# Peptides against a protein of PDB entry 3T7K: the designs that were tried, part 31

Target 1, 248 residues: chain A of PDB entry 3T7K
Amino acid sequence: KAEKILARFNELPNYDLKAVCTGCFHDGFNEVDIEILNQLGIKIFDNIKETDKLNCIFAPKILRTEKFLKSLSFEPLKFALKPEFIIDLLKQIHSKKDKLSQININLFDYEINGINESIISKTKLPTKVFERANIRCINLVNDIPGGVDTIGSVLKAHGIEKINVLRSKKCTFEDIIPNDVSKQENGGIFKYVLIVTKASQVKKFTKLINDRDKNETILIVEWNWCVESIFHLNVDFTSKKNVLYQKK

## One batch from the design tools (peptide; made by RFdiffusion4, then SolubleMPNN)

Design b1_p11_3_s1 (from b1_p11_3, 5 letters changed)
Fold by OpenDDE base, seed 2:
Structure b1_p11_3_s1 (fold): chain B 248 residues (1-248), chain A 11 residues (1-11)
Amino acid sequence: as target 1 above (248 residues)
Amino acid sequence: MNIYDYNAKEL
């Protein structure tokens, strides 16, 4: 069926998109439309797997979803597109009235607002955002909204190697892991990095660390600090936004 | 067709 529909076009574009969707197309596509999209080089996946070499996300806007946050870790993210791209494409293809020799849909007209070339260009870097920031090992409180598995998976996608989950009520100093990074000449290195949800956790962890390891560097942040770092594909250590405690 | 899913879980 798809072949017959596409046969009216003299030339078909190859968009070379391997995409996930978030905030759109929950019900998916019918078999014919999936086949049409596949013939145009558009493959839509349900889940993110590294082996799929994903390069695109469809979303109506910037979202704080797992898929959107992880899409910024694609190597590279080529396109972040509004779902209207697919809608307009399929509409043009299914149109019986238009004697169209070619498909006239430009990907660049459908860019998600706020995902600019500066962000896209950073996804071409050989390192991940937290890797560049010398953050390899973090401590994550177990009461984090969204759950430690989901949050941890996003953080790992962005270059955090080890996530230590802290049971905030029961943990001791010995449960806190150091951020084991080689001293590089350029950049702030924090020995202890923690993501917390409450001011009481800040007080607890700062006391535990300072009582046992008094002279060490500490960074305690909210999840929003990670989100902002991901959205910018840059860690700004000069910003106090979403930083709950910092000891240099 | 409602193309938007407003039930997307934000973190």
Scores: peptide ipSAE 0.511, ipTM 0.933, DockQ to the pose 0.925
Fold by OpenDDE base, seed 1:
Structure b1_p11_3_s1 (fold): chain B 248 residues (1-248), chain A 11 residues (1-11)
Amino acid sequence: as target 1 above (248 residues)
Amino acid sequence: MNIYDYNAKEL
């Protein structure tokens, strides 16, 4: 069926998209439309796997979803597109009236607002955002909204190697892991990095660390600090936004 | 077809 529909065009584009969707297309596509998209070099995946070499995200806007946040870790993210791209493409293909010799849909007309070339270019860097920031090992409180597995998965996609989950009520100093990075001369490496949800946790962890390891560097942030770092593909250590405690 | 999923879980 798809071949017969596409035979009306003299030339077919190859978009070379390996995509996931978030905030759109929850009902999926019919079999004919999937086949049409596949013939145009558009493959949509249900889940993110590194082996699939994903390069595209479909979303109506910037979202704080797991898929969207992880899409910024693609190597590279080639396109962040509005779902209207697919809709308009399929409409043009299914149109019987237009003796169109060619599909005329430009990907750049469907870019998600706020995902600019600067963001896309950073996805071509050989390192991940937290790797560049010398954050490899973090402590994450167990009561984080979204769950430690989901949040941890996003952080790992962005270069966190080790996530230590802290049981906020029962944890001791010995439960807190150091950020094991080589001391570089030119960058404020934090020995202890923690993501917390409450001011009481800040008080607890600062006390535990300072009582046992008083001279060490500490960074305590909220999840929004990580989100902002991901959306910018840069960690701004000069910003106090979403930083709950910092000791240099 | 409702293109948008408003139930997407934001983190």
Scores: peptide ipSAE 0.511, ipTM 0.933, DockQ to the pose 0.918
Fold by OpenDDE base, seed 5:
Structure b1_p11_3_s1 (fold): chain B 248 residues (1-248), chain A 11 residues (1-11)
Amino acid sequence: as target 1 above (248 residues)
Amino acid sequence: MNIYDYNAKEL
């Protein structure tokens, strides 16, 4: 029982972690280790649910996984930690040789490289990254790698309210939804936002929109534009990186 | 215990 293992410590830390794992711990944890972690205030969840109020991710590095991308939408993301934190913690706890009266593991020593305080601080903002960018409704092509459900789920976690899936070969102008946002004084609002995979789609959608709505603003991007925006928790409209077409 | 999962699907 975890209690008997932990009884050797005079004081137990409460880490207050509600975490998911990605790129690590595929086999999960044994029941004893789960119980130990729970007593230390570390709860590991299999999947991301908003109701769980997740605040941590375990990963060996920055990854483009669904879980990692969604973790940057946590409110806040308190910690992005290497799996070695758990390993070292469990090793100290199971070590009978070390008459350790206290667990001496600092969370800050296990931070994922590239997740800095600036990124963490942005997760404390009251708005999501795409919400701040005035992007609420997007058009997503149905042939996107990773699938529309997974990609759509990541985008929704980051403040996209409506995802319209476009059948690239069969879609018409009427199938394209506008980004329905009220004009805020200081932000470039694009009426049409599209995520596409191919240059042929850019040509198609630009023609469809410009033929029917010549004066409207259009943003057509690659999925990588969204990923970069998520990793920075900021949309840079001055960057041409991963932008396929822009009309202001 | 395999610490790392190299099969993590990246998007």
Scores: peptide ipSAE 0.513, ipTM 0.934, DockQ to the pose 0.900
Fold by OpenDDE base, seed 3:
Structure b1_p11_3_s1 (fold): chain B 248 residues (1-248), chain A 11 residues (1-11)
Amino acid sequence: as target 1 above (248 residues)
Amino acid sequence: MNIYDYNAKEL
């Protein structure tokens, strides 16, 4: 059925999109539209897998979803597009009775607001955002909204290698892992990095660390610090935004 | 068809 519909065009574009969707297309696509999209070089995946070499995300706007946050770790992210791209494309394909020379839809007209070329260009870097920031091992409190598995998966996609889950009520100093970054001579490396949810946790962890490992560097942040770092694909250590405690 | 999913879980 798709072939007969597409035979109305003399030339078909190849968009070369391997995409996931978030905040849109929950019900998916019908079989004919999937086949049409596939013939145009648009493949939609249900889940993110590294093996699929995803390069695109569809979303109505910047979202804090797992898929959106992980899409900024694609190598590279080529396009972040509004779902209207697919809608307008399918509408054009289905509406035209007469033979057309070309499909006239430009990807650049459908860019998600706030995902600029500066962000896209950073996805071409050989390192991940937290790797560049010398954050390899973090401590994550177990009561984090979204759950440790989901949050941990996002953090790992962005270069954190080890996530230590802290039982905030029961943890001792011995449960806190150091951020073991051996090789960078010149960067202010924080020995202890923690993501927390409450001021009481800041008080607890600062006391535990300062009492047992004096004069060490500590960074305690909110989840929003990670989100902002991901959205900018840069860690700004000069910013106090979402930093709960810092000891250099 | 409602294109948008308002139930998208934000973190």
Scores: peptide ipSAE 0.511, ipTM 0.932, DockQ to the pose 0.922

Design b1_p11_3_s2 (from b1_p11_3, 5 letters changed)
Fold by OpenDDE base, seed 2:
Structure b1_p11_3_s2 (fold): chain B 248 residues (1-248), chain A 11 residues (1-11)
Amino acid sequence: as target 1 above (248 residues)
Amino acid sequence: MNIYDYNAYEL
């Protein structure tokens, strides 16, 4: 059926999109539209897998969803597009009145607001955002909203290798892992990096660390610090935003 | 067709 619909076009674009959707297309697409999209080089996947070499996300705007946050780790993220791209494309293709010999839909007209070329360019870097920031091993409290598995998977997608889950009420100093990164000449390395949810955890962990490892560097942040770092694909160590405790 | 899913869970 899709072939008959597309036969009216002399040339078909190849968009070369391997995409996931978030905040849109929950009900998916019908079989014909999926086939149409596939013939245009648009493949939509339900889940993120590294093997699929995903390069695109569809979303109405910047979202704090797992899929959106992980899309910024794609290698590269070629496009972050509004769902209207698909809608307008399918409308043009299904239009019987349209005398167009060519599909006239430009991907660049459908960019998600706030995902600019500066962000896209950073996804072409050989390193991930937290890797560039010398954050390899972190401590994550077990009471984090969204759950440690989901949050942990996002952080891993962005270059954190090891996530240590802390049982905030029961943990001791011995449960806290160091950020095992070799001193690079030009970057502030924190020996202990922690993501926490409340001020009582800051007090607890700062005491535990300072009592046992008094002279070491500590970074305690909120999840929002990670989100902002991901959205900018850059860690700003000069910012105090979402930093709960810092010892250099 | 409502193309938007406003139930997307944000972290």
Scores: peptide ipSAE 0.452, ipTM 0.921, DockQ to the pose 0.922
Fold by OpenDDE base, seed 5:
Structure b1_p11_3_s2 (fold): chain B 248 residues (1-248), chain A 11 residues (1-11)
Amino acid sequence: as target 1 above (248 residues)
Amino acid sequence: MNIYDYNAYEL
């Protein structure tokens, strides 16, 4: 059926999109539309897998969803597009009145507001954002909104190798893992990096670390620190925003 | 076709 619909076009574009959707297309696509999109080089996946070599996200705007945050870790993210791209494309293809011999939809007209070329260009870097920041191992409190699995999966997508989950009420100093990175000459490495949800956790962990490992470097942040770092694809260690405790 | 999902869980 898709082939018959597309046969009216003399030339078909190959968009070369391997995409996920977030905040749009919850009901998915019908079989014909999926096949049409596939013939145009647009493949939509339900979930993010590294093996799929995803390069695109569809979303109505910048979202703090797992899929959107992970899309910024694609290698590279080529396009962040509004769902209207697919809608307009399918409308043009299904139009019986349109005497167009060619599909005239430019994906560049459908960019998500706020995802600029500066962000896209950073996804071409050989390193991930937290890798560039010398953050390899983190401690994550178990009461984090969204859950440790989802949050941990986002952080891993962005270059954190090891996530240690802390049971905040029961944890001791021995439960806290160091950030095991080689001292690079040009950047302050924090020995202990923690993501926490409450001021009481800051007090607890700072005491535990300072009592047992005096004079070591500590970074305690909110989840929003990670989100801002992901959205900028850069860690700004000069900013105090979402930093709860820092010891250099 | 519902274009927008307003129930997208944000982290």
Scores: peptide ipSAE 0.453, ipTM 0.922, DockQ to the pose 0.896
Fold by OpenDDE base, seed 3:
Structure b1_p11_3_s2 (fold): chain B 248 residues (1-248), chain A 11 residues (1-11)
Amino acid sequence: as target 1 above (248 residues)
Amino acid sequence: MNIYDYNAYEL
């Protein structure tokens, strides 16, 4: 059925999109529209898998969803597009009125606001954002909104190798893992990196660490620190925003 | 067809 619909066009674009959707198209697409999109080089996946070599996200705007945050770890993210791209494309294709010899839809007209070329260019870097920041091993409190598995999965997508889950009420100093990175000369490496949700946790962990491992470097942040680092694909260690405690 | 999913869980 899709072939008959597309036969009216002399040339078909190949958009070369391997995409996921977030905040849009919850009900998916009908079989004909999926076939049309596939013939145009647009493949939509339900879930993120590394093997699929995803290069695109559809979303109405920048969102803090798991899919959106992980899309910034694609290698590279080629396009972050508004769902109107698909809608306008399908409308043009299903339109019987115009003897359109060609599909005239430009991907660049549908870019998500705030995802600029600078962000896209950083997804071409050989390293992930937290890898570049020398953050390999983190401590994550077990009461984090969204759950440790989801949050942990996002952090791993962005280069954190090891996530230690802390049972905040019961944890001791021995439960806290160091950020095991080789001393690179040029970067303030924090021995202890923690993501926490409450001021009481800051007080607890700072005391535990300072009492047992005096003079070590500590970074305690909110989840929002990670989100901002992901959205910028850069860790700004000069910023105090969402930093709850820092000891250099 | 409502294109947008307003129930998208944000972290």
Scores: peptide ipSAE 0.450, ipTM 0.920, DockQ to the pose 0.924
Fold by OpenDDE base, seed 1:
Structure b1_p11_3_s2 (fold): chain B 248 residues (1-248), chain A 11 residues (1-11)
Amino acid sequence: as target 1 above (248 residues)
Amino acid sequence: MNIYDYNAYEL
């Protein structure tokens, strides 16, 4: 059926999109439209898997969803597109009136606002954002909104290798893991990195660490610190935004 | 077809 619909075009583009959707297309597509998209080199996946070599995200805007945050870790993210791209494409393809010899849809007209070439270019870097920041091992409190698995999965996609989950009420100093990175001469490497949700946790962990390891560097942040770092694909250690405690 | 899902869970 898709072949008959597409046969009216003399040339078909190959968009070479391997995409996930977030904040759009929850009802999915009918079988004919999926086949049409496949013939145009557009493959939509339900979930993110590294093996799929995803290069695109569809979303109406910048979102703080798991899929959107992880899409910024694609290697590279080629396109971040509004769902209207698919809608307009399918409308043109299903149009009986226009003896269109060609599909005239430009991907660049459908870019998500705020995902610019500077962001896209950073996804071509050989390292992930937290890897570049020398953050490999973190401590995450167990009461984090969104859950430790989801949050941890996003952080891992962005170069954090080890997520240690802290039971905030019962944890001791021995439960806190160091950020195991080699001391670089010129880089502010934090020995202890923690993501927390409450001021009481800041007080607790600061005390535990300072009582047992008084001379070590500590970074305690909110989840929003990670989100901002992901959206910029850069960690700004000069910013105090979303930093709850810092000891250099 | 409602293209947009406003219920997308944001972290």
Scores: peptide ipSAE 0.452, ipTM 0.921, DockQ to the pose 0.894; fails the geometry check

Design b1_p11_3_s3 (from b1_p11_3, 6 letters changed)
Fold by OpenDDE base, seed 3:
Structure b1_p11_3_s3 (fold): chain B 248 residues (1-248), chain A 11 residues (1-11)
Amino acid sequence: as target 1 above (248 residues)
Amino acid sequence: MNVYDENAFEL
């Protein structure tokens, strides 16, 4: 059926998109529209898998969803597009206007506001954002909103190798893992990195660490510190924003 | 078709 609809066009673009959607298209697409999109080189996946070599995200705006945050870890993310791209494309294709020899939809007209070429270019780097920041092993409190599995999955997509879940009420110093990174010459490596939700946790963990390992470096942040780092694809250690405790 | 999903869970 799609072939008959597309046969009216002399040339078909190949958009080369392997995409996921977030905040849009929850109901999916009908079989004909999926087939049309596939013939235009647009493949939409329900879930993120590394094997699919995803290069695109559809969203109405920057969202703090698991899919959106993980899309910034694509290798590379080629496009972050508004859902209107698909809508306008399908509308043009289904239009009965006899004189449409070509599909006139430009991807660049549908870019998500705030995802600029500087962000896109950083997805071509050989390293992940937290890898570049020398953050390999973190401690995550078990009461994190969104859950430790989801948050942990996002962090792993961005280069954190090990996530230690801390039972905030019951944990001792021995439950806290060090950030085991080989000393590269020029980067301040924090021995202990923690993501916490409450000021009481900051007080607890700073005491536990300082009482047992007084001279070590500590970074305690909010989840928002991770989100900002992901959205910028850069860790700014000069910023105090979302940093709850820092000891260099 | 409701294009937007307002129920997108934000982390």
Scores: peptide ipSAE 0.474, ipTM 0.923, DockQ to the pose 0.920
Fold by OpenDDE base, seed 4:
Structure b1_p11_3_s3 (fold): chain B 248 residues (1-248), chain A 11 residues (1-11)
Amino acid sequence: as target 1 above (248 residues)
Amino acid sequence: MNVYDENAFEL
């Protein structure tokens, strides 16, 4: 069926998109439209898998969804596009009135606002954002909104190798893992990195660490610190925003 | 086809 619909075009573009959707196309696509998109080099996946070599996200805007946050870890993210790209494309293809011999839709016209070339260029870097920041091992409190699995999965996508889940009420100093990274000359490495949800956890963890491992470097942040770092594909250690405790 | 999902869970 798709072939018959596309047969009216003399040339078909190959967009070479391997995409996920977030905040759009929840109902998916019908079989014909999937096949049309496939013939145009557009493959839409339900879930993010590293093996799929995803290079695109469809979303109406910048979102804090798991898929959107993970899309910024693609190698590279080539395109972050509004769903209108697919809508206009399918509309043009299904239009019987347009004697258009060619599909004339430019991907660049559908870029998500705020995902600029500076962000896209950083996805071409050989390292992930937290890897570049010398954050390899983190401690994550178990009461994090969104759940430790989802949050941990996002963090891992961005170069955190080890997520240690802390049982906030029961944890001791021995439960806290160090951020085991080789000292690089030019970057303040924090020995302990923690993501927490509340001020009582800050008080607890700072006490536990300072009592047992004096004079060590500590970074305690909110989840929003991670989100901002992901959206910028850069960790700004000069910013105090979403930093709850820092000891250099 | 509801193009937009307003219920996208944000983290």
Scores: peptide ipSAE 0.475, ipTM 0.924, DockQ to the pose 0.926
Fold by OpenDDE base, seed 1:
Structure b1_p11_3_s3 (fold): chain B 248 residues (1-248), chain A 11 residues (1-11)
Amino acid sequence: as target 1 above (248 residues)
Amino acid sequence: MNVYDENAFEL
C-alpha cells in the first residue's frame, strides 16, 4: 500500500499537478505508483477534458502531438516537465536505503527544454492565441495530415470557434466561410483564413475568392503556421514563414 | 519500464 511506503517521510510535498503525458508513459503506472503520485498531489489523466482543469504536461521534449499542442491552451499551463521527474520521484520513494525525512525533488529541474517562463506566462492570458489574432472562423482542407478532427480540435483549443472543412476538389466559393470578426480600426483582420496542404489549393481558393469577392483580405497558411503560432502563443503577422498567400 | 514512446504521432 502506498501509505506504508510514504509513512517513512515526515512531510510529503503537494505538487498540485493535473497532468497528461505525451511521448512517455504509454504503458501507464502500476496501482501502487498511481496511489503514491496521488498522495503527492500528482494526478495523471489519459485524455484532455476541460473539466479536469489540467495544468501540467509530461513529455521528453517539445512534441507536435495533439496533447502537447493542446497543453499550451491550459488555463494556465503551470508546468511542462520531463518524465524523469516522475521516475526520480518514484525511485526516491521506493529507495529503502535512504532514511530520507523529505522528498528532495524540485519541479524546476525537470522543465522541458524550450518551454520557458515567457510561454508559461502567456497561458495566463484571458484569451487564446487565435482569438487574440482575430481568427475566429477558418477554412480547413479535408486532406490535411492528422485529419480534420484532430487538427480542428487543436485549433479550437486555441480559440478558433468555427472550422469549415473544404472538400478541395469539389468546393466552390459558396463553401468558403468568412472569418466573422468585427473590423478593428488598428488590426489587419483577414476576411478569409484558410489552412491548405498544396500549392494547387492556393491557386484554386485565391481564384474563387478573388473572382467573387474582389478586394477582400485573404490569409492562406500551412499547418506549420498554426503550430508555430501555438508554440509561441503568439501570431506573428509580419512573418512570411508558412504563409502561402496573403492579401491585405 | 520504457519511459519514452517513440511512436507519438506528431501533427
Scores: peptide ipSAE 0.476, ipTM 0.924, DockQ to the pose 0.938
Fold by OpenDDE base, seed 2:
Structure b1_p11_3_s3 (fold): chain B 248 residues (1-248), chain A 11 residues (1-11)
Amino acid sequence: as target 1 above (248 residues)
Amino acid sequence: MNVYDENAFEL
């Protein structure tokens, strides 16, 4: 059925998109439209898997969803597109009135606002954002909104290798893991990195660390610090935004 | 077709 619909076009574009959707197309597509998209080199996946070599996200805007945050870890993210791209594409293809010899839809007209070429270019870097920031091992409190598995999965996608989950009420100093990174000459390394939800946790962890390891470097941040770092694909250690405690 | 899903859980 799709072939018969597409046969009216003399030339078909190959968009070479391997995409996930977030905040759009929850109900999916009908079989004909999926086949049309496949013939145009557009493959939509339900979930993110590294093996699929995903390079695109569809979303109406920048979202703080797991899929959107992880899409910024794609190697590279080629396109972040509004769902209107698919809508207009399918509309043009299903239009019987338009004797269009070619599909006239430019991907660049459908870019998500705020995902600029500077962000896209950083997804071509050989390292992940937290890897570049010398953050390899973090401590995450167990009461984090969204859950430790989801948050942890996003952080791992962005180069955090080890996530230690802290039971904030029961944890001791021995439960806190160091950020084991070899001292590279050109960057402030924090020995202890923690993501927390409450000021009481800051007070607890700073006391535990300072009582046992008095001279060590500590970074305690909110989840929003990670989100901002992901959206910029850069860690700004000069910013105090979403930093709850810092000891250099 | 509801193109937009307002139920997208944000972290």
Scores: peptide ipSAE 0.476, ipTM 0.924, DockQ to the pose 0.919

